# Designs tried in a protein design run: peptides against a protein of PDB entry 5EG6. Part 101

Target 1, 151 residues: chain A of PDB entry 5EG6
Amino acid sequence: RLRSQTVSTRYLHVEGGNFHASSQQWGAFYIHLLDDDESEGEEFTVRDGYIHYGQTVKLVCSVTGMALPRLIIRKVDKQTALLDADDPVSQLHKCAFYLKDTERMYLCLSQERIIQFQATPCPKEQNKEMINDGASWTIISTDKAEYTFYE

## One batch from the design tools (peptide; made by RFdiffusion4, then SolubleMPNN)

Design b1_p27_3_s1 (from b1_p27_3, 19 letters changed)
Fold by OpenDDE base, seed 1:
Structure b1_p27_3_s1 (fold): chain B 151 residues (1-151), chain A 27 residues (1-27)
Amino acid sequence: as target 1 above (151 residues)
Amino acid sequence: TPVPVYPSEEERERREREPTKILYPPL
């Protein structure tokens, strides 16, 4: 049985009840896989299985329990988020976190703040939208017993 | 093909300036 994954990412940190940026600290989070039709709320049902790009996830601070709204984890290629990638999440690739049910809003690092960044549609590629570097994240699995990234 | 309608620049900037909502799920 494959359960929720524990990951660590740079810059995303919880302190004082808020998400903020830290170049010196790595936040530890649970990534919970949700059903695509799961509603937003403080309570949610976690699914088993490998996390794939395009799926809905909850990112929860392992220490404080602070959580972001539902996210769709998307594969990143250069300066673009791929909208139709569905392969297993890989530690070899950067990812982007789309805030579900928003108009192209992504979790983004801006100086020392965690904000939403609105991606721009790619004019020639419908399956991509342009993000900035701050919206591109590297995650490292910290619990290999629970989940293994695709490589 | 229809022309997509996006939020105004002002609305976009507002969303980027405001912090993302934080939830407290059970641990």
Scores: peptide ipSAE 0.028, ipTM 0.472, DockQ to the pose 0.057
Fold by OpenDDE base, seed 3:
Structure b1_p27_3_s1 (fold): chain B 151 residues (1-151), chain A 27 residues (1-27)
Amino acid sequence: as target 1 above (151 residues)
Amino acid sequence: TPVPVYPSEEERERREREPTKILYPPL
């Protein structure tokens, strides 16, 4: 028997049927890996395995069951999102959530609100997009026992 | 440490019975 994977976000949570942001409150979410060709819908097929940067994911509130649209999780280097990183996602590194099928729109915290922030292309580095600090997130497991460690 | 994704049998059964509410437009 397998267990559900649950993660915590410091700023993102669901209250009153809406997504809200708080630096003092924590929200628990299921993070689900999807196929790259999975269509948007209320029902979706979840892939088993370890999440890698560049893959498509769904964030589902553990309390309400509400979900955000499909996101691509990307690695963050300083204040830039990396477009070509594909290594396993690590809790030791910051990440960004690109809204799939948009013009460089990222999930962003701004003045205690969740908004879409448009990243700026890096002309000198085509594999990077410039984001702000509000678009950089940290993923923390609610239970470390849920992780499988390997080298 | 990589993030594994392994939904429980209970969660899989729940999805078959209850559709997920998705917010539109994207936030």
Scores: peptide ipSAE 0.022, ipTM 0.531, DockQ to the pose 0.248; fails the geometry check
Fold by OpenDDE base, seed 5:
Structure b1_p27_3_s1 (fold): chain B 151 residues (1-151), chain A 27 residues (1-27)
Amino acid sequence: as target 1 above (151 residues)
Amino acid sequence: TPVPVYPSEEERERREREPTKILYPPL
């Protein structure tokens, strides 16, 4: 089991039909790359390749099969999510998960809960949205193509 | 390091056995 390099990290996992965060528990997720025009649903076509920022993904719990709605993975620059970044996702970089087709809603860790956080537009930069630290995630890969998400 | 995306055999089998439970807002 892979552990975060960050001290006092919270791990995303699924319990009781809900997404939770824990400093002790972690969940492995399949991250599925989707086409940008893929509709929401249980059935979806998975694209092979490398994930790039700006692309649509599905996070599916490897154990329970629980999934989140379609997300757009975005690059994080300090306290902002970049709206137009399209380079390959790097595990060395923090990322944000925008809930697709929402008004700037991002997956966010608050205490021990996963919530939606509404990003604030950047006044001077149209290609950025201001997020909080809880909305910034780090991804670590496992040998089984599973991913652990932590703050 | 780029993150590769390839559906695992286990995931494929799981999808065949049971539908994916999708959570929707609010979280």
Scores: peptide ipSAE 0.023, ipTM 0.509, DockQ to the pose 0.262
Fold by OpenDDE base, seed 4:
Structure b1_p27_3_s1 (fold): chain B 151 residues (1-151), chain A 27 residues (1-27)
Amino acid sequence: as target 1 above (151 residues)
Amino acid sequence: TPVPVYPSEEERERREREPTKILYPPL
């Protein structure tokens, strides 16, 4: 299970005021659980507890302190994001980050850039949206307590 | 304990969009 903590990835980092992706650089972010009704802003109230799919989170760069917009963490089933999943987030499962209050926009890795990918609705399954592989993220469980980060 | 997050694989969009912008300065 996942709770508010520091997360890291080699594909997400801040450079020149923008989010970039690199296979050579590692970024570290604090993931904060928010209330569902929390408004967008620099200042926000962090909740304690285990993160569940469908909940609102904030990603804050551990080095620069810069933050992404509010995100909804969603469960992924193959090429689809599940809109109604609410079980605890598993590190072994793929997830997607929906940009809150957008028209089906998800965080996506594309050509070493972090962009917004617009998901396509599933006509026969209203509780699912089609995403691409670039919008599917995997949380890797590790026993390592220390990491080296490159900006 | 920090947890690494990785994309499954890089996927290219047919129509690339602008990179996601940082909204707020350091807290």
Scores: peptide ipSAE 0.032, ipTM 0.459, DockQ to the pose 0.066

Design b1_p27_3_s2 (from b1_p27_3, 17 letters changed)
Fold by OpenDDE base, seed 4:
Structure b1_p27_3_s2 (fold): chain B 151 residues (1-151), chain A 27 residues (1-27)
Amino acid sequence: as target 1 above (151 residues)
Amino acid sequence: PPVQVEPTEEERERFEKEPTKILYPPL
């Protein structure tokens, strides 16, 4: 299970004060679990516990301390983000990062850039939104041992 | 503070050809 901790990610890093994408560079980020009612800002309170789909998280660059806006981590089924999944985030599962309080905007890799991609509603499936491959992220564990975050 | 966890070179190479973006958390 995923907890608040440091993670490394492909296709995401901070350079020149901005988030950038690179297939050849790997960035390291803190992923923090937040309360659902946590406000946006540079200062935030981290929750303890395992991260579940549907919960609010913060991604913070371990090097620069720059953070993305509040995100809701959502489960991905093929090319759709699930809006009602709430099971624990598992390694090797595909996930999407919904930018909280936006109109279906997701963190997305597009043409070597990090952008916000607007998902398309699924008319026949209200619990799903269609995303592109760039908005799908895979979580891979590099350590199968239990890990606890200490700030 | 927590130790920064980085993917190994072998892990990078394994997924290099994959179009998916990869996060590496210690689970």
Scores: peptide ipSAE 0.021, ipTM 0.369, DockQ to the pose 0.036
Fold by OpenDDE base, seed 5:
Structure b1_p27_3_s2 (fold): chain B 151 residues (1-151), chain A 27 residues (1-27)
Amino acid sequence: as target 1 above (151 residues)
Amino acid sequence: PPVQVEPTEEERERFEKEPTKILYPPL
């Protein structure tokens, strides 16, 4: 059993206060579970267990050690994020990361940058928000201290 | 398979006692 889980993405480095990615180099974020009531801060308490959709997580860059703001991990159905899903998160199934306490802002990989993408409400389905493909992420297990590879 | 996390004691201490800088993605 592995202790760490990662979200695969392009290789990341910090420049100008932002995450930058290489087109041919891959890295990862470590995913950590927080309490739903955990406040934002540079110090935080991580929890153990099975991550469920709707829970609060922290993504920590495997290379720089820097973190993204608190995120809500949400289930993805095609091009929509489900707002009320609470079942266990499955590896290799696409998920979305909602920036907690924002107006439908999601973590998105666009070109070589990680940006915020504002999801569009689904008028017909209030429990869904429309996201783009760049806002869909994949989680895999790893025991590596640093996860980086080149394509 | 499900996503399961089990932080080490070292990780727990690091995140609780040492600052982890936060980067905010641009809009």
Scores: peptide ipSAE 0.593, ipTM 0.945, DockQ to the pose 0.286
Fold by OpenDDE base, seed 2:
Structure b1_p27_3_s2 (fold): chain B 151 residues (1-151), chain A 27 residues (1-27)
Amino acid sequence: as target 1 above (151 residues)
Amino acid sequence: PPVQVEPTEEERERFEKEPTKILYPPL
């Protein structure tokens, strides 16, 4: 199970005040659990405890301190994000990061860029939204806070 | 060669034991 902690993010990097992707290195980030009613801002209060799907989190670059807007971490089933899952975040299980208070926008890797991808609602399943592969992420454990890959 | 984006067996094993977590994009 996952809790507020330092994490490394492959292909995610902060440069020039913007988030972008790198094919050569992993970035180190903090993932912070927030209260559901926490307001948007550069300053925020971190909540203790294990992270559950449906909860609000912040991704903060460990180097620059730059943070993404508030995200809701959601469970992924195949090509869909589950809107009502609330169990603890699973090891190695795919997840999606919904940009809170947006029109179904998710954190997405496209080519070598980090973008927002708009999910499509599932007409027959109100508790699901269709996402692409780039919007699906896997969390694993590592002994490295930062990594550089050389081809 | 392409970058390995899916967790290896070794990385899966480390997930259960190590305190530091890492995000992988899909393959």
Scores: peptide ipSAE 0.037, ipTM 0.434, DockQ to the pose 0.042; fails the geometry check
Fold by OpenDDE base, seed 1:
Structure b1_p27_3_s2 (fold): chain B 151 residues (1-151), chain A 27 residues (1-27)
Amino acid sequence: as target 1 above (151 residues)
Amino acid sequence: PPVQVEPTEEERERFEKEPTKILYPPL
């Protein structure tokens, strides 16, 4: 289960049977749990505890200190974000970060940039929104420390 | 440029089929 903490990010892909990552796609963030009624702002109150899907979180770049807008962390099933999942965030799951109070905008890694991607409604499943691979993130606990740098 | 990464056992299972963006919490 994930708690409010610092996280490192990278984009990992398979090429020629080996695992590769782009050095330009590394990032480090603080992920903070917020109350659902927390207002948008530069200053916010961090809540302790394990993070559940559907909860509001704040991502802060550990290098630049730049904070992203309030996000709702959502569970991912294949290429869809689940709107009503509320179980604890697990390293076995994929997740997506919905920008709170937007029209289906999600955090997306495109090349070396974090951008907004607009999800498409699922006509047959109201509790799902279709996202792309760039908007799907995997959180993993490891016994090795990871280090990133900003260029 | 792309860098070779040594994957964990769990990563080998999850990331074999598709590119994946991963978050690592620090120790």
Scores: peptide ipSAE 0.046, ipTM 0.404, DockQ to the pose 0.033; fails the geometry check

Design b1_p27_3_s3 (from b1_p27_3, 17 letters changed)
Fold by OpenDDE base, seed 2:
Structure b1_p27_3_s3 (fold): chain B 151 residues (1-151), chain A 27 residues (1-27)
Amino acid sequence: as target 1 above (151 residues)
Amino acid sequence: PPVQVVPTEEEKKRLASSKTKILYPPR
């Protein structure tokens, strides 16, 4: 296992070999920073530093090792994802996870499932895409790598 | 607070391995 910062996020966890949603359970994940040109795969190289919006990341379950596809972390303004924000990611601010190389697909909570949600373009604001609340996430850093907790 | 990742030089040279789950759009 690689050493990386662990983050916890509401609703997202792995159970029974699948990504699962729970209103009461929090999951713990490693967040890895990738190069922009890193290809998709189970094996990947990682970078160090402060993560900025617009960068490519991998989320890996600290318990099972299951990962999501490459994501671009984007800043959220109300119910919109910002396409051109590049400032440092803050744990206290909501963010969105764009599935890289898709047509505006974002990681989203829908009922008890984790799905892809297609954002709608903003005609008047080309640097924004409209998302729903289920596609907005909050991440909290933690020292614990292999644990789950309930609210 | 900012999110910082600090892998060692050895870890940066070593490929991280995981099983990637592909998500699908809603039906």
Scores: peptide ipSAE 0.249, ipTM 0.775, DockQ to the pose 0.141
Fold by OpenDDE base, seed 4:
Structure b1_p27_3_s3 (fold): chain B 151 residues (1-151), chain A 27 residues (1-27)
Amino acid sequence: as target 1 above (151 residues)
Amino acid sequence: PPVQVVPTEEEKKRLASSKTKILYPPR
């Protein structure tokens, strides 16, 4: 499961054919590593290894198989997403999911809905984009490539 | 610790999802 870093704790899950957020309900997701040149589609080829920031990933619901569009996982520093970080993704460290090939759109929790949030360029820091609280996520892996939140 | 992914043999070839959800920007 994925957990946003909002004031009201919410978990990403799939319900009724849509991605939702709930403080009481959660879903488990697979994170798949893709090649940088992998095209968008309902079928895709995956890679193995340690995921690094800046790489392309797919989030797939472990129950329904519903997926999000291709995402680039990015490191979060306070309220900003780092554009040039390439170190290994750390469990429990805040991250952001940039929707690939968009104008700074990030996976975001807004109330009970999962939406795209457009990040704002940082005026004095070209390697950063300002995101909101709902666009920051925390993940923890399990033995079966299931990612959940640790308390 | 870092996040590691270990796909199955089937996944290494082609992984299929039931649906790719399209998200919309905030209003």
Scores: peptide ipSAE 0.199, ipTM 0.739, DockQ to the pose 0.152
Fold by OpenDDE base, seed 1:
Formats: sequence, C-alpha cells, structure tokens
Structure b1_p27_3_s3 (fold): chain B 151 residues (1-151), chain A 27 residues (1-27)
Amino acid sequence: as target 1 above (151 residues)
Amino acid sequence: PPVQVVPTEEEKKRLASSKTKILYPPR
C-alpha cells in the first residue's frame, strides 16, 4: 500500500482549527515532500523518496487536514539549525522547521502555543542559525492517528 | 532511520490538498 508517510511529534497538535501545544499529546501528521519551487497553497504536488535536510515539506494534520505553511526541514546541532546540511533526515536527530520565505522564522513551542521564533544569525558560522530548544523537534514515523503521552 | 515518503498514485495524479493555517507571531 502506497501512502504519504505519517509522522508524529510531541507538543504539536491541532485543536479548534488552531495549532497548539500539549505536553501530553503527540500529533500525527502527514509529511509531504514538495519540489523546491512549489508555491504556497492549499493544493500542491508531492514527491517520493527519502526526505533530505534542506528540502521543502508540508505537514498536514492527519485528523483535521490543517496544514502548516511550507517548511524547510533543517538539521539541528545543539541549539543551532544547519543551513547547508543535505543528508537524509534521521528520526534519531532533532530537526527544525524553517518557515519558507521568512526571515529566519522557525516553528517553535512556547508555553502552550506554537509560534514562529526568529533565529539569530551566527556571525562566525555562516552555515548556522541559533535557535532555542522549543524550535527543536523530534519526529518519528508512525501509523497511529493519535497518541497520548503520559510521563 | 530515515524518513521516507511514498505517495499514492492518486497523490501523484491529483494535487494534495490541505487547509493552511498561519502560525502565531513570535512573542
């Protein structure tokens, strides 16, 4: 059976037509791989293969169909997003989601809200941008529609 | 393990669709 891969990440959830944060919930999303030149819109073409850092993706809530704007998935090294990494995305590594065509805005968890966080340039490391922990995400492939996490 | 996507044939033939929600601005 062919299908778009579903991924799950902690904290990111959709409720009431909005993205919100939950410390106890894991949201399930379809992850779509887009062409680099794909324009923003509710309709988009998808590609197949292994997702690489630097590629454009769409995260679509598996339940509601609500989506985030186009994102560039970037590799994370400690508290920095790598701008030039292009190896395959690993579920073992944290990643960051850059909002495409923004001024260094990243998907970020802040308290109970999902916000855009502006990364700070690294003057001495031009291939890196400084992010916070809230902008670092762990993703896992899953066939689960919903998951609740209890510590 | 890497993340692999394998879209359906319909997804290749038809445009995938979703409702895009703009995120909250930074605080």
Scores: peptide ipSAE 0.245, ipTM 0.761, DockQ to the pose 0.151
Fold by OpenDDE base, seed 5:
Structure b1_p27_3_s3 (fold): chain B 151 residues (1-151), chain A 27 residues (1-27)
Amino acid sequence: as target 1 above (151 residues)
Amino acid sequence: PPVQVVPTEEEKKRLASSKTKILYPPR
């Protein structure tokens, strides 16, 4: 399960071709590891192994097959995303999902909607970007490469 | 614990998605 730190009772799911958050429903998603140079598309090549921060991933709904755009999973330190962390992703540690090829846009839960949130640069720390709590997620594995999303 | 992914052999070739959802900026 992926949980946003802003709201603790809602689950991410797909409905009507859109990603939604609901307190009554949960979504099961596959997380796929991609090559760093993999292009955006509905079909993509995946890799195996332990996911590291900084790597590119795809989140795919296990039911509908609907996916989010390519994401870079980043480590979170308090309210900042670390740009240079590359250690293995821990399920017990907060993470953020940067949308590739964007201007500091992160996957964010706002109320019941999944949106892009633009991180603010840290003037004093170039390796960090300021994110809000809605852009901070916790991963709880339910199966190999399968996760559910919740607030 | 770490996050491990174990795709099937078929997935390693080419995994198909029904649709890639485009997210929008905050309102």
Scores: peptide ipSAE 0.203, ipTM 0.733, DockQ to the pose 0.162

Design b1_p27_3_s4 (from b1_p27_3, 16 letters changed)
Fold by OpenDDE base, seed 5:
Formats: structure tokens, C-alpha cells, sequence
Structure b1_p27_3_s4 (fold): chain B 151 residues (1-151), chain A 27 residues (1-27)
């Protein structure tokens, strides 16, 4: 006998001044490209150009304006974050968000909470570090012509 | 939340930093 399996999907969302994960609601975010030398703060200078892996970005809620700390967007290969990938970010690829100036801390989904997950080094591959599934994200456009939603 | 993902404009993500995006885990 065969049975179907349903997988729960969660979305990054801002509510009550906090970042959290929701199965029913989703948040729209601006992805701002920053200079590598940009300091942390509520005010920041946005750079023009393509967003590449390895670059510093700010995620800002389109509604509230609340922002996460500076992140480095990294390419994901299976369950590893690539430290040296520098090609343009693709919607077809999974990505990870390294919290800049931390000891391998990544933005991670845990149940309904957004937490920091510490990646572990790959002993045999210096250009990779191991992350969990919760630290792997997919980016999609908010263009309604490209997606269907339940509200 | 998204129920179906149609073919996306990948180039928009690459070129525009002032665009609104939705983030979710694959699992």
C-alpha cells in the first residue's frame, strides 16, 4: 500500500516587531545590496548592481521596514554552504544567509521561530561548511503573475 | 502562502536590489 505525504512549508514573516515563520502568512522583503565594508545600523547605503553570492545584503520588510542584521548570501550545495561561490544569485538555487561577523551563524527556521544556527566546518572541503535544512532558503518573486497563493 | 510556482523571471533577482522577494525553506 502506498500513501501520500504532505510536507509543511514555512515562510519568513514579520509580526509584532519580530521575525518569525508562518505556514499561513508570508512576508515580502527588499533585498538590498551593501558594500562589503558597510557598518551595521538602521541606516545604510545601498549599492547598485547584480546581487552575487558572497555579497553583503540587508533584508528589509516591505511593510514595517524592520530589517535583519547584515547578511552574506551564500550558495547552497546539498547540505553545505559554499564559501567561495560568487556567481549571480539565482531563484533556481537554494541559498543561505550567513550573519556577518559571527562564528558561522546562519539564519535558520526552527519550528515557528527564526534562530541562528551554527554551521560546522567541512574537514575535507575548506570551501564548504555544513548547514541544516532549516538554514536553506528559496527566494521567489512577489510578482502575482508568477505565483498562486492561498489567503 | 504560495501554492504553485510558475516559471520565474530569474533575471530580476540578479539585476535588481530594490525588489521585493519572498523567502521560504525548501522543506
Amino acid sequence: as target 1 above (151 residues)
Amino acid sequence: PPTQVLPTEEEKLKRETSKTKILYPPV
Scores: peptide ipSAE 0.023, ipTM 0.472, DockQ to the pose 0.086
Fold by OpenDDE base, seed 3:
Formats: C-alpha cells, structure tokens, sequence
Structure b1_p27_3_s4 (fold): chain B 151 residues (1-151), chain A 27 residues (1-27)
C-alpha cells in the first residue's frame, strides 16, 4: 500500500474506476519493475530484482487491475526529490513518483484527491526538485488486498 | 536491515495484464 506523508494519513485507493485517497481504506498494489525503455501500454514486461530509485515502475491495483501510467520512483530528501539516487528502495524511506515523460509532474495527494503536482527546479542543486508533502509517499508491504481502519 | 520492495512475478502479471486499464490522474 502507498501512504502519503501529510498531516492526516491518507492511503491510495481505487474505487469506481478512479484513484483517490482514503483515511480509512487502502488497496494493495503490485509494483512492477520495467525496463527504462519499456513503452506505455496495458501490457508490459516485468524485470526481476530489487527496485532501485530512478527505475521505471507500474502500479497496478491487485483487485481491479487498474493501473497508473509509467512512473519513475525517486528518493526523497526533506522536501526534495533526488534525480540521481540509485540505491535500492527502502519501505522505511520516503519516495516520490514522477510521471514519466512529463514536465516534472509527480503523483500527489490533495485533500482526498489524487492529482499531478509540478515540482519546481532547485536553482542551486541541479540534481534535486522541490515537491510538496502530498507528493511524498511511503511504501508498506501487505499480503491483504484491502485494509480498513478506524481512527 | 530495511525491507526492500520487490516486483511481482512476471508470470502472475501476464495473467492479469489483460485486465489492466491505464488511468491518468487529473492535473
């Protein structure tokens, strides 16, 4: 499951053919590793091995099969996405999902909606882009397709 | 040591790819 690092904990969820954020429910997603040159499509080839920052991935809902476009998973440091980090992805560390082939667009939580947020270049640090808190995510492994919790 | 994220098995993906629909989140 994917959790955004915001004031209120929200989870990525799929319902009614749409991606949205829920404070009570989350869906399980497959994270598929792709080749860097893999084309966009409903069908794709998956690579084996640990996922590293900077690699291309597909997020697919385990229940509905709904998927996002190709994403590049990037390491987050404070409020910046690192463009050149390549170490293995840690579930204990924050990450950001860059929408591949866009102008610095990242998967972002805004209230209860999932949107695209345009990152701002860092003038003094070319290897970083500034993101907001809604664009910072944490990955949590699960063996269940859906989870509901109450505050 | 931190838990690493692993991709789903390719064989399992092949079974589900025909059901996959791509969504584009709003801007």
Amino acid sequence: as target 1 above (151 residues)
Amino acid sequence: PPTQVLPTEEEKLKRETSKTKILYPPV
Scores: peptide ipSAE 0.019, ipTM 0.429, DockQ to the pose 0.262
Fold by OpenDDE base, seed 1:
Structure b1_p27_3_s4 (fold): chain B 151 residues (1-151), chain A 27 residues (1-27)
Amino acid sequence: as target 1 above (151 residues)
Amino acid sequence: PPTQVLPTEEEKLKRETSKTKILYPPV
């Protein structure tokens, strides 16, 4: 099923060897599923199947080959990242990218920059971490996504 | 701010290599 949505967007983009944000430009990224025990490195193995929340992934720029560190893709509920969600990742849901082996650091958009934002523990809900709006992302597959931009 | 109209589908991402756009939508 298809649905239409209108949003104000910022894009993850690579320029000058760095990840940054753009209001107009975007790059295509490969998302690779890794084993949970995969070590950090330039070389990694890709697994078969569906990507599920909680799994380890690599984001690689299709043009430059620049890659972010290993990430755990997590489901987002409002302004919280869910730590125990494990269902298949869907384009219908917002997601967050936890920097693996960090203290609650998430990939975050701050103005024109991509930064790491430290999530705050949710004291009443151990399975959730509070993230800001900039740490919520939507994944759009390039093979099925149609794009119309209005300034 | 820029406005994007995007048709989306309920799609499960595969463990295979997928080309994606990563967007920051409004909250």
Scores: peptide ipSAE 0.020, ipTM 0.454, DockQ to the pose 0.057
Fold by OpenDDE base, seed 2:
Structure b1_p27_3_s4 (fold): chain B 151 residues (1-151), chain A 27 residues (1-27)
Amino acid sequence: as target 1 above (151 residues)
Amino acid sequence: PPTQVLPTEEEKLKRETSKTKILYPPV
């Protein structure tokens, strides 16, 4: 039997006060760099500089202002998240978003839902965790320029 | 079972250098 599969792209989107995955709509998000010791809260201080893998970031919806919990952005190699990569984040590379201070939980797409996926430790490689395809993301810059503001 | 990621409340930014991105899973 021949099976035809349609590969579809889904986008992270905020609607009705909820994060979800849409095949038709996408959301633009600000990626804010935080200090490694920044605590979780409704108010946070953003650092200047280029984002590197392994650093702590906040994703904030540009429209609603809704934010996800603190994340560590990690480099992806095939179906593994690299725990020790620290080079600058590239739009050409896949990345994963580890939910900080969790037991290997990653931001994951499952159909129309955004869920937490628990990665499996790699027995032979301590610097890697096994993730699924839904936990791998691609970042594309929008037409908006980088900006800095102070409140 | 996997739990849905719940967003936090709208957060205030004191100081930021920001870059806007579109996030999607790879094809």
Scores: peptide ipSAE 0.030, ipTM 0.487, DockQ to the pose 0.059; fails the geometry check

